# Peptides against a protein of PDB entry 5ONS, part 36

Target 1, 181 residues: chain A of PDB entry 5ONS
Amino acid sequence: MFKKFDEKENVSNCIQLKTSVIKGIKNQLIEQFPGIEPWLNQIMPKKDPVKIVRCHEHIEILTVNGELLFFRQREGPFYPTLRLLHKYPFILPHQQVDKGAIKFVLSGANIMCPGLTSPGAKLYPAAVDTIVAIMAEGKQHALCVGVMKMSAEDIEKVNKGIGIENIHYLNDGLWHMKTYK

## One batch from the design tools (peptide; aimed at target 1 Q140 L143)

Design b2_p22_5_s2 (made by RFdiffusion4, then SolubleMPNN; from b2_p22_5, 11 letters changed)
Fold by OpenDDE base, seed 5:
Formats: structure tokens, sequence, C-alpha cells
Structure b2_p22_5_s2 (fold): chain B 181 residues (1-181), chain A 22 residues (1-22)
């Protein structure tokens, strides 16, 4: 989603949201990420303005005090930014790729099944279309936010093809967009 | 089946940054 993204070239505008809209977004976030509910007041304090940064390709980034929190495309589901995910790693279910897959994930490549089933990888139960945090063997922090293109069961069973779609990864265009006020 | 792409020098540099940061 952000492989060719540049803040200067791909941001269109920024709008401040009304209280009612913020309430709706918070409810949606709780629905998507139930474990986030106790933390939302910390992540999105009631007294702080919430903004949407509108980008090309129908991408929207939710921000508070310049911090990039969540993003979505075409009014689809919200994804946490890696920066938020590093602070709150429990927001997403995890999958772990082996060491060999790291370099390709960081190039924006989709995650192939063998990188999720081989020694060093850890594959946890997850349905198709689940948004997941991609962890790496021997690393503490997520390197990617992805979407399951196969169930964990099918990844293990078939063990070929694209297991997880790479949506947002370390050092992509969104990662380089550190703040926006 | 799709294979992993060949890494460019730029992508190798990004990997290096990751490896030393976390």
Amino acid sequence: as target 1 above (181 residues)
Amino acid sequence: MLSYPELSEEEKQLLEEYLKSI
C-alpha cells in the first residue's frame, strides 16, 4: 500500500473530525480490535483533536497530536501503523516469519507460505482476511502489518503461494511519515 | 507459485537499517 508512497507527493489534505465522527470511529476500532478498548482513552484522549490525513489512492490516516495511529483504504478496515503497534503490540494477532523471509518482507513482498511454516517461523490460528502483525524470528518488534490471504490451516496444509499480503512494512512510505500536524 | 523477488541494493540497505534498529 505504501511502497511508492511519499508524504509530499501523496498527501492531499487534512481534516479535523467532529466529536460525533470520532465516537463512531472509536466504536469501529473497538469492534475491529476488542482488546484496544481499555487503551483508547490513552491512544486517543478525549481532549485532543482527531484528524484524518487524506492521501491518494483513497488512503486515510487517523492522527492525534501529529501521531499516525491507524490507516484505511477505500473505507475498508482500519490497520494500525507499525509505530502504534510497537507501543501496543497486542492490538493485532501475531504471525512470525523465519529469518530468511525478513529481507523480502522489508522489500514489500507478500509473505509466502514456506516462510510461515519453516523452522523459525510461528504460525498461529487465523482466518482469511484477518489483519495480523508480522513478527520475525529473533526480533522483538513487528516488521509488517499484513492480511491473511489463506487461513493458518490452509497455509500449513497447502504450504505454497501467498499466505499473507504485505500491507505496511518497516521503512515503507508510511513508516517514513513519522508525524503529521 | 510466486517466488520472492530479487533484492535491489536499496532494499538491502533497508534491511540493514532494520537489523540494527530492532
Scores: peptide ipSAE 0.054, ipTM 0.617, DockQ to the pose 0.037
OpenDDE base, seeds 1, 2, 3, 4: peptide ipSAE 0.047, 0.033, 0.039, 0.045; ipTM 0.666, 0.594, 0.639, 0.591; seed 4 fails the geometry check

Design b2_p22_5_s3 (made by RFdiffusion4, then SolubleMPNN; from b2_p22_5, 11 letters changed)
Fold by OpenDDE base, seed 1:
Structure b2_p22_5_s3 (fold): chain B 181 residues (1-181), chain A 22 residues (1-22)
Amino acid sequence: as target 1 above (181 residues)
Amino acid sequence: MLEYPELTPEEQKLLQEYLAQI
């Protein structure tokens, strides 16, 4: 989603959200990420305005105090930024790729099933379309936010093709967008 | 406006940890 992304070429505008809209978004975030509920007031304090940065390709980035928190495309589900995920790693269920898959993930490639079933990988139960944090063998921090294209069960069984779609990865365009003010 | 400052030492370290394995 952010392989080629910068403000000058890809940002359209920024709007401040109304209270009712913020409440709706918070509820959606809790529904998507139940584990975030106790932390949501810390992530999105009531006293702080919430803004949406509107970008090309119908991408919206939710921001508070300049921090890029979540993003979505075409009114779809919200994804956490890696920066937020690193602070709150429990927001998403995890999957772990083996060491050999790292270079491909960091190039923006989708994650193939063998990279999730190999000895260095860890595959956890997850349904198709689940948004997941991609961890790597021997690493503490997520390197990617992805979406399950197959269930964990099917990944193990079929073990070929795209297991997880790469949405946002370390060192992509969004990663380098550190703040918006 | 979006800001693209230099990576912090911690961010740089994180990237290097991954890139060093490539």
Scores: peptide ipSAE 0.468, ipTM 0.874, DockQ to the pose 0.067
OpenDDE base, seeds 2, 3, 4, 5: peptide ipSAE 0.061, 0.042, 0.043, 0.047; ipTM 0.597, 0.599, 0.584, 0.573

Design b2_p22_5_s4 (made by RFdiffusion4, then SolubleMPNN; from b2_p22_5, 10 letters changed)
Fold by OpenDDE base, seed 4:
Parts: C-alpha cells; sequence; structure tokens
Structure b2_p22_5_s4 (fold): chain B 181 residues (1-181), chain A 22 residues (1-22)
C-alpha cells in the first residue's frame, strides 16, 4: 500500500474529526481489536483532537498529536501503523516468517506460503482476511502488517502462492512519514 | 533494500537488527 508513498506527493489534506465520529471510530477499533480497549484512552486521550490525514488512493491515516496510529483504505478495516504496533504488539495476532523471507518483506513483497511453513517460521491459526503482525525469528519488533489471503489451515495444506498480503512494512512510505501535525 | 536514506538512530538500529538476520 505504501511502497511508492510519499508525504509530499500523496497527502491531500487533514481533517479534524467531530466527537461523534471519534466515538464511532473508537467503537470500530475495539470491535476489530478487542485487546486494545484498556489502552485506547492512552492511545487516544479524550483531551486530544483526532485527525484524519487524507491521502491519494483513498488512504486515510488516523492521527493524534501528530502520531500516526491507524490507517485504512476505501473505508475498509483499520490497520495499526508499525509505530503503534511496536508500542502495543498485542493489538494484532502474530505470524512469524523465516529469516530468509525478511529481505523480501522489507522490499514490499507479499509473503509466500513456504516462508510461513518452513523451519524458523511460526504459523498460528487465523482465518482469511485477518489482519496480522508479521514477526521474524528472534526479533522483538514486527517488520510488517499484513492480511491473511489464505487461512492458516490452507497455507499449511496448499503451501504455495501468496499466504499473506504485505500492507505496511518497515521503511516503506508510511514508516518514513513518522509524524504529521 | 532500504527505500529511504534518512533514518533516525532508532530506525537505523531497528533495520540493522533485521539486516543482520539475513
Amino acid sequence: as target 1 above (181 residues)
Amino acid sequence: MLEYPELSEEEQKLLEEYLKSI
């Protein structure tokens, strides 16, 4: 989603949200990520305005005090930014790729099934369309936010093709954006 | 592999950690 993203070229405008809209978004976030509920007041303090940075290709980035928290495309599901996920790694269920996949993930490549079934990888139960944090062996920080394109069961069974779509990865355009005030 | 040359010290450390595993 952000392989060719550049703040100067791809940001259109920034809008401060109304209280009612913020409440709706918070409810959506809790629905998507139940584990975030106890932390939501810390992530999105009531005293702080919530803004949406509108970008090209129908991308919207949810921000508080310049911090990029979540993003979505075409009014789809919210994804946490890697920067937020690094602070709250439990927001997403995890999948782990083998070390050989790291280079490709950091190049924006989708994650192929063998990279999830090989030694060093860890594949956890997950349905298709689940948003997941991509971990790597021996690493504490997620390197990618992805979406299951196959269920974990099918990944193990078929073991070829795209298992997880790469949505956001370390050092992509969104990562480089850092903050927006 | 790295798309952007301008990285903070923290970001550099994080990426170097991954690069070492390749």
Scores: peptide ipSAE 0.104, ipTM 0.640, DockQ to the pose 0.136
OpenDDE base, seeds 1, 2, 3, 5: peptide ipSAE 0.035, 0.091, 0.038, 0.032; ipTM 0.568, 0.706, 0.663, 0.632

Design b2_p22_6 (made by RFdiffusion4)
Pose (drawn by RFdiffusion4):
Structure b2_p22_6 (pose): chain A 181 residues (1-181), chain P 22 residues (1-22)
Amino acid sequence: as target 1 above (181 residues)
Amino acid sequence: YEEDLEFLDEPPDVPVDDVIAP
């Protein structure tokens, strides 16, 4: 979603949200990520203004104190930014690719099933369309936010095709936009 | 690429076991 994204060519503007809208968005975040509920007062303090950074192709980025928290396209599901995920790694279920796939996902490639079924990879049960944190064999931190395109069971069996869609990866355009200011 | 690998090797401020979907 952000492979060729930068602030100049992609950010149209930034709107500050009213209280009515903030509560609605928080509710959606709770519905989508149940375990995030106890942490929202920390992530989105009552004191701080909440802004949406509007981007081309109807991408929205939720910001608090200039930190990028979540993003979505159209009115689709929210995804955590990798920076927020690094602070709260438990927000998402995990999938671990084998170390050989690291270079491909850091270049923006989708995750193929061999990257999940080979030794060094760990594949956990997941239904299709689940938003997952992509972990790497031998690495402590997540490197990609993905969406299951085939269920985990199908990935084990079919073992060919895109297993996980690469949505956001380390040092993509979104990662480079460290803060909005 | 090497800088990224070094970054990914850093200890997390909040370590967790593998999180599995319900």

Design b2_p22_6_s1 (made by RFdiffusion4, then SolubleMPNN; from b2_p22_6, 9 letters changed)
Fold by OpenDDE base, seed 4:
Structure b2_p22_6_s1 (fold): chain B 181 residues (1-181), chain A 22 residues (1-22)
Amino acid sequence: as target 1 above (181 residues)
Amino acid sequence: MEELLEYLSQPPEVPVPLVVAP
């Protein structure tokens, strides 16, 4: 989603959200990520305005105090940014790739099934379309945020093709934005 | 790349809770 993303070229505008909209978004975030509920007041303090940075290709980035927290496309589900996820790694369920897959994931490649079934990888139960954090053998921060394109069960059985789509990876265009005020 | 790999090895600010699989 952000392989060729550039802040100067791909950001259209920024809007401040109304209280009612913020409430709706918070409820949606809790529904998507139940584990975030105890932390949501810390991540999104009531006293701080919530903004959406509107980008090309119908991408929206949710921000508080200039920090990029979540993003979505075409009013779909919210994804946490890696910057938020690195602070709160439990927001997403995890999958782990082997050490050899790291360089490919950091180049924006999708995660192929063998990279999730090989020694050093760890595959946990997850349904299709689940948003996941892609961890790596020997690493503590997520390499990327992805979406299950196959269930964990099917990844193990078929073990061929794209298991997880790479949506946002470390050092992509979104990572380089850092802040937006 | 080396700098990124080193960054990935740093501990997170909030650790992941222990998950016990059945």
Scores: peptide ipSAE 0.535, ipTM 0.850, DockQ to the pose 0.535
OpenDDE base, seeds 1, 2, 3, 5: peptide ipSAE 0.528, 0.527, 0.529, 0.527; ipTM 0.847, 0.846, 0.847, 0.846

Design b2_p22_6_s2 (made by RFdiffusion4, then SolubleMPNN; from b2_p22_6, 11 letters changed)
Fold by OpenDDE base, seed 5:
Structure b2_p22_6_s2 (fold): chain B 181 residues (1-181), chain A 22 residues (1-22)
Amino acid sequence: as target 1 above (181 residues)
Amino acid sequence: MEELEEYLSKEPEVPVPPVVAP
């Protein structure tokens, strides 16, 4: 999603949200990520304005006080940014790739099934379309935010093809967008 | 890559709850 993203070229505008809209978004975030509820007031303090950065390809980035928190495309589900996820790693369920997959994931490659079933990988139960944090063997921070293209069960059984789509990875265009006020 | 690899090894700000392995 952000492989070719550049703030200067791909941001269209930024709008400040009304309180009613913010309330709706917060409820939506809690629905998607129940574990975030105790932390949401810290992540999105009531005193701080909430903004949406509108980008090309129907991408919207939710920001608070300049920090990029979540993004979505075509009004679909929200994804946490890696910057937020690295602060609150429990927001998403995890999957772990082996050490050899790191360089490919960080180039924007999708996660192939063997990278999730090999020694050093850890595959946890997850349904198709689940948004997940991709961890790596021997690392503490997520490499990327992805979406399950196969269930964990099918990844293990079939063990061929794209298991997880790489949506947002460390050092992509969104990562380079540090702040936006 | 080295800088990214080093960053990935840093401890997160908020601890990750233990995950039950399958």
Scores: peptide ipSAE 0.459, ipTM 0.817, DockQ to the pose 0.559
OpenDDE base, seeds 1, 2, 3, 4: peptide ipSAE 0.452, 0.456, 0.441, 0.446; ipTM 0.812, 0.814, 0.805, 0.808

Design b2_p22_6_s3 (made by RFdiffusion4, then SolubleMPNN; from b2_p22_6, 10 letters changed)
Fold by OpenDDE base, seed 3:
Structure b2_p22_6_s3 (fold): chain B 181 residues (1-181), chain A 22 residues (1-22)
Amino acid sequence: as target 1 above (181 residues)
Amino acid sequence: LEEVEEYLSQPPEVPVPPVVAP
């Protein structure tokens, strides 16, 4: 989603959200990520304005005090940014790739099934279309945010093809945006 | 890549168990 993303070229505008809209978004976030509820007031303090950065390709980035928190495309599900996820790694369910897959994931490649079933990888139960954090063997921070293209069960059984789509990865255009005020 | 690898090895600020997605 952000392989060729540049703040100067791909940001259209930024709007400050009304209180009612913020409330709706917070409810959506709790629905998608139930475990975030106790932390939501810390992540999105009531006193701080919430903004949406509108980008090309129907991408919207949710920000508070310049910090990029979540993004979505075409008003679909929210994805946490890696910057937020690195602070709060529990926001997403995890999948772990082996050490050899790291360089490919960090280049924006989709995660192939063998990278999730090999020694050093850890595959946890997850349905198709689940948004997941891609961890790596021996690492603490997520490499990327992805979407299950197959269920964990099918990844294990079929063990070929794209298991997880790479949506946002470390050092992509969104990562380099860092902040927006 | 080495610098990235080092960064990825740093502990998270809030190391709590993963959330169960609906």
Scores: peptide ipSAE 0.434, ipTM 0.815, DockQ to the pose 0.659
OpenDDE base, seeds 1, 2, 4, 5: peptide ipSAE 0.359, 0.379, 0.388, 0.413; ipTM 0.729, 0.763, 0.769, 0.769

Design b2_p22_6_s4 (made by RFdiffusion4, then SolubleMPNN; from b2_p22_6, 10 letters changed)
Fold by OpenDDE base, seed 2:
Structure b2_p22_6_s4 (fold): chain B 181 residues (1-181), chain A 22 residues (1-22)
Amino acid sequence: as target 1 above (181 residues)
Amino acid sequence: MEELLEYLSKPLEVPVPPVVAP
């Protein structure tokens, strides 16, 4: 989603959200990520305005105090930014790729099934379309936010093709947007 | 790439709870 993303070229505008809209978004976030509920007031304090950075390709980035928290495309599900995920790594369920997959993930490549079933990888139960944090063998921080294109069960059984779609990865265009006020 | 790999290896600020199946 952000492989060719550039802040100067791909950001259209920024709007401050109304209270009612913020409430709706918070409810959606809790629905998507139940574990975030105890932390949501810390992540999105009531006293702080919530903004949406509107980007090309129907991308919207949710921000508070300039911090990029979540993003979505075409009013689809929200994804946490890696910056938020690194602070709150439990927001998403995890999958782990082997060492060999790291360089490809960091180039924006989708995660192939063998990279999730090989020695050094760890595949945890997850349904198709689940948003997941991609961890790497021997690493502490997530290198990617992805979406399960196959269930964990099918990844293990089929072990061929795209297991997880790469949505946002470390050092992509979104990562380079440190803040937006 | 090396810098990114080093970053990924840094200790977490918050502990990650055990992975629980959906």
Scores: peptide ipSAE 0.547, ipTM 0.859, DockQ to the pose 0.777
OpenDDE base, seeds 1, 3, 4, 5: peptide ipSAE 0.539, 0.538, 0.538, 0.535; ipTM 0.855, 0.856, 0.860, 0.858

Design b2_p22_7 (made by RFdiffusion4)
Pose (drawn by RFdiffusion4):
Structure b2_p22_7 (pose): chain A 181 residues (1-181), chain P 22 residues (1-22)
Amino acid sequence: as target 1 above (181 residues)
Amino acid sequence: TTELEEHIAEHTHKALNNPFDF
């Protein structure tokens, strides 16, 4: 989603949200990520203004104190930014690719099933369309936010095709936009 | 699954207590 994204060519503007809207978004975040509920007062303090950074192709980025928290396209599901995920790794279920796939996902490639079924990879049960944190064999931190395109069971069996869609990866355009200011 | 919960817990602990590794 952000492979060729930068602030100049992609950010149209930034709107500050009213209380009515903030509550609605928080509710959606709760529905989508149940375990995030105890942590929302910390992530989105009552005191701080909440802004949406509007981007081309109907991408929205949710910000608090200039920190980028979540993003979505159209009115689709919210995804955590990798920076938020690094602070709260439990927000998402995990999938671990083998170390050989790291270079490909850092270049924006989608995850192929061999990257999940080979030694050094760990594949956990997941339904299709699940938003997952992509972990790397031998790495402590997540490197990509993905969406299951095949269920985990199908990935084990079919073992060919895109297993996980690469949505956001380390040092993509979104990662480079450290803060909005 | 329990295996997934353990995996998430381990990575959460390491990610919060060690330097970034990329």

Design b2_p22_7_s1 (made by RFdiffusion4, then SolubleMPNN; from b2_p22_7, 14 letters changed)
Fold by OpenDDE base, seed 4:
Structure b2_p22_7_s1 (fold): chain B 181 residues (1-181), chain A 22 residues (1-22)
Amino acid sequence: as target 1 above (181 residues)
Amino acid sequence: TEEQKEFTEKVAKLALTTPFDW
């Protein structure tokens, strides 16, 4: 989603959200990520304005105090940014890729099934279309936010093809954006 | 549940104190 993303070229505008819209978004976030509920007031304090950074390709980034929190495309589901996920790693279920897969993930490649079933990888139960944090063998912080294209069960059984779609990864355009005020 | 909250708090605390390793 952010392979060729540049803040200077791809940001269109930024709008401050009304209270009613913020409430709706918070409810959606809780629905998508139930574990976030106790932390949502810390992540999005009531006193702080919530903004949407509108980008090309129908990408929207939810921000509070300049921090990039979540993003979505074409009114789809919200994804946490890696920066938020690093602070709150429990927001998403985890999957771990082996060391060999790291370089490909960091190039924006989708995660292939063997990278999730090999020694050094860890595959946890997850349904298709689940948004997941991609962890790496030997690392503590997620390197990617992805979407399960196969269930964990099918990844193990088939062990071929794209297991997880790469949505957001370290050093992509969103990562380099860092903040927006 | 309370147990889930406690677990989440532990994980959160650990995350906030762990140096970025990439």
Scores: peptide ipSAE 0.280, ipTM 0.733, DockQ to the pose 0.332
OpenDDE base, seeds 1, 2, 3, 5: peptide ipSAE 0.029, 0.031, 0.043, 0.032; ipTM 0.538, 0.536, 0.551, 0.523; seed 5 fails the geometry check

Design b2_p22_7_s2 (made by RFdiffusion4, then SolubleMPNN; from b2_p22_7, 13 letters changed)
Fold by OpenDDE base, seed 4:
Structure b2_p22_7_s2 (fold): chain B 181 residues (1-181), chain A 22 residues (1-22)
Amino acid sequence: as target 1 above (181 residues)
Amino acid sequence: TAEQEEFTRKVAELALTTPFDW
């Protein structure tokens, strides 16, 4: 989603959200990520304005005090930014890729099944279309936010093809954006 | 559950207090 993303070229405008819209978004976030509910007031304090940075390709980035929190495309599901996920790693279920997969993930490649079933990888139960944090063997923080294209069960059984779609990864255009005020 | 909340708190605390090293 952000492989060719540049803040200067791909951001169109920024809007401040009304209270009613913020409430709706918070409810959606809790529905998507139940574990976030106790932390949502810390992540999105009531006193702080919530903004949406509108980008090309119908990408929207939810921000508070310049911090990039979540993003979506074409009013689809919200994804946490890696920067938020590093602070709150429990927001998403985890999957772990082996060391060999790291360089490919950081190039924006999708995660292939063998990278999730090999020694050093850890595959946890997850349904298709689940948004997941991609961890790496021997690393502390997620390197990617992805979407399960196969269930964990099918990844193990088939062990071929795209297991997880790469949506957002370290050093992509969104990562380099860092903040937006 | 209370246990889940405690676990979540611990994970969050570790993430917030540990220097960044991905």
Scores: peptide ipSAE 0.073, ipTM 0.556, DockQ to the pose 0.357
OpenDDE base, seeds 1, 2, 3, 5: peptide ipSAE 0.048, 0.044, 0.048, 0.034; ipTM 0.626, 0.578, 0.579, 0.544; seeds 1, 5 fail the geometry check

Design b2_p22_7_s3 (made by RFdiffusion4, then SolubleMPNN; from b2_p22_7, 12 letters changed)
Fold by OpenDDE base, seed 4:
Structure b2_p22_7_s3 (fold): chain B 181 residues (1-181), chain A 22 residues (1-22)
Amino acid sequence: as target 1 above (181 residues)
Amino acid sequence: SSEQEEFTKKVTEKALTEPFDW
């Protein structure tokens, strides 16, 4: 999603949200990520304006106090930014890739099944379309936010093809954006 | 699943207490 993203080229505008819209978004976030509920007031304090940075390709980035929190495309599900996920790692269920997969993930490649089933990887039950944090062998912080394209069960059985779609990864255009005020 | 929860808990605890490692 952000492989060729550049803030200067791809940001179109920024809007401040009304209270009613913010409430709706918060409810959606709780529905998507139930574990975030106790933390949501810390992440999105009531006193602080919530903004959406509108980007090309129908990408929207939710921001509070300049921090990039979540993003979505075409009014689909929200994804946490890696920067938020590093502060609150529990927002997403985790999957772990082996050391060999790291360089490919960091190039924006989708995660192939063998990188999730090999020694050093850890694959746990997850349904198709689940948004997941991609961890790496020997690392503590997520390197990627992805979407399960196969169930964990099918990844293990088939062990071929795209297991997880790479949505956002370290050093992509969103990562380099850092803040937006 | 319980396995996912355990894994997530373990990784979360480490990530919250350790410096950024990338």
Scores: peptide ipSAE 0.291, ipTM 0.812, DockQ to the pose 0.861
OpenDDE base, seeds 1, 2, 3, 5: peptide ipSAE 0.090, 0.091, 0.095, 0.078; ipTM 0.631, 0.643, 0.592, 0.692

Design b2_p22_7_s4 (made by RFdiffusion4, then SolubleMPNN; from b2_p22_7, 10 letters changed)
Fold by OpenDDE base, seed 2:
Structure b2_p22_7_s4 (fold): chain B 181 residues (1-181), chain A 22 residues (1-22)
Amino acid sequence: as target 1 above (181 residues)
Amino acid sequence: TAEQEEFTAEVTEKALTSPLDW
């Protein structure tokens, strides 16, 4: 989603959200990520304005105090930014790729099944279309936010093709944006 | 391709040399 993203070229505008819209978004976030509920008032304090940065390709980035928190495309599901996920690693279920997969993930490549079933990888139960944090062997923080294209069971059984779609990764255009005020 | 490998190496190096120990 952000492989060719540049803040100067791809940001259209920024809008401040109304209270009713913020409430709706918070409810949606809790529905998508139940584990976030106790933390949501810390992540999105009631006193702080919530903004949406509107980007090209129908990308919207949810921000509070310039911090990039979540993004979506075409009013689809929200994804946490890697910066938020590094602070709150429990927001998403995890998958772990082996060391060999790191370079490909960081180039924006989709995660292939062998990179999730090999020694050094860890595959956890997850359904198709689940948004997941991609961890790496020997690393502490997530390197990617992805979407399961196969169930964990099917990844193990088939062990071929795209297991997880790469949505957002370290050093992509969203990562480089850092803040927006 | 050689270009893809070079690009992959460059982005990997940048990510691994980031101030954040990830």
Scores: peptide ipSAE 0.087, ipTM 0.566, DockQ to the pose 0.052
OpenDDE base, seeds 1, 3, 4, 5: peptide ipSAE 0.081, 0.072, 0.047, 0.030; ipTM 0.612, 0.606, 0.586, 0.548

Design b2_p22_8 (made by RFdiffusion4)
Pose (drawn by RFdiffusion4):
Structure b2_p22_8 (pose): chain A 181 residues (1-181), chain P 22 residues (1-22)
Amino acid sequence: as target 1 above (181 residues)
Amino acid sequence: TLEELEQALSALKALLAPPEEF
């Protein structure tokens, strides 16, 4: 979603949200990520203004104190930014690719099933359309936010095709936009 | 389950881990 994204060519503007809207978004975040509920006062303090950074192709980035928290396209599901995920890794279920796939996902490639079924990879049960944190064999931190395109069971069996869609990866355009200011 | 335990442990390690390069 952010492979060729930068602030100049992609950010139209930034709107500050009213209380009515903030509560609604928080509710959606709760519905989508149940375990995030106890942490929201920390992530989105009552004191701080909440802004949406509007981007081309109807991408929205939720910001608090200039930190990028979540993003979505159209009114689709929210995804955590990798920076937020690094602070709260438990927000998402995990999938671990083998170390050989690291170079490909850091270049924006989708995850193929061999990257999840080979030794060094760990594949956990997941239904299709689940938003997952992509972990790397031998690495402590997540490197990609993905969406299951085939269920985990199908990935084990079919073992060919895109297993996980690469949505956001380390040092993509979104990662480079460290803060909005 | 075991899978949930493994993911929770991974998440805990990631929370406690310093910045990492790839």

Design b2_p22_8_s1 (made by RFdiffusion4, then SolubleMPNN; from b2_p22_8, 12 letters changed)
Fold by OpenDDE base, seed 3:
Structure b2_p22_8_s1 (fold): chain B 181 residues (1-181), chain A 22 residues (1-22)
Amino acid sequence: as target 1 above (181 residues)
Amino acid sequence: SAWEAEQAELAARAAAAPPESY
């Protein structure tokens, strides 16, 4: 989603949200990520304005005090940014790729099944279309946010093809944006 | 479960340290 993203070229405008819209978004975030509820007042304090940064290709980024928190495309589900996920790593279920897969993930490549079933990888139960944090063998912080294209069960059984779609990865255009006020 | 314990530990690490280099 952000492989060729640049703030100067791909941001269209920024809008400040009304209180009623913010309440709706908070409820949606709790529905998607139930574990976030106790932390939501810390992540999105009531006194702070919430903004949407509108980008090309129907991408929207939710921000508070310039911090990039969540993003979505075409009003689909929200994804946490890696920067938020590093602060709150429990927001998403995890999957772990082996050392050999790291360089490909960091180039924006989708995660192939063997990178999730090999020694050094860890595959946890997850249904198709689940948004997941991609962890790396020997590392503590997520390097990617992805979407399961197969269930964990099917990844293990079939063990070929695309297991997880790469949505947002470390050092992509969204990562380098850092803040927006 | 082991998974629940791991998630509880992760929840306690709010505002974690900067990411590693790759």
Scores: peptide ipSAE 0.123, ipTM 0.671, DockQ to the pose 0.440
OpenDDE base, seeds 1, 2, 4, 5: peptide ipSAE 0.068, 0.036, 0.075, 0.052; ipTM 0.656, 0.509, 0.666, 0.656

Design b2_p22_8_s2 (made by RFdiffusion4, then SolubleMPNN; from b2_p22_8, 13 letters changed)
Fold by OpenDDE base, seed 5:
Structure b2_p22_8_s2 (fold): chain B 181 residues (1-181), chain A 22 residues (1-22)
Amino acid sequence: as target 1 above (181 residues)
Amino acid sequence: SEWEEEQRELAERAAAAPPESY
């Protein structure tokens, strides 16, 4: 989603949200990520304005005080930014790729099944379309936010093809954006 | 709750740790 993204070229505008819209978004976030509910007031304090950064390709980034928190495309599901996920690693279920897959993930490549089934990888139960945090063997911080394109069960059985779609990864265009006020 | 305390501790540790260089 952000492989060729550049803040200067791909951001269109920024809109401050009304209170009612913010409440709606918070409810959506709780629905998507039930575990976030106790933390949402810390992540999005009531006293702080919430903004949407509108980008090309119908991408929207939710921000508070310039911090990039969540993003979505075409009013689809929200994804946490890696920066937020690093602060709250429990927001998403995890999957772990082996060491050999790291360089490919960091180039924006989708995650192939062998990178999830090989020694050093850890594959946890997850259904198709689940948004997941991609961890790496020997690392503590997520390197990617992805979407399961196969169930964990099917990844193990088939063990070929795209297991997880790469949505957002370290050092992509969103990562380099850092903040927006 | 115990879960909230565990998550708080996890969040505090994560916030204290510098981002890894990939």
Scores: peptide ipSAE 0.043, ipTM 0.674, DockQ to the pose 0.319
OpenDDE base, seeds 1, 2, 3, 4: peptide ipSAE 0.031, 0.020, 0.037, 0.033; ipTM 0.687, 0.514, 0.514, 0.654

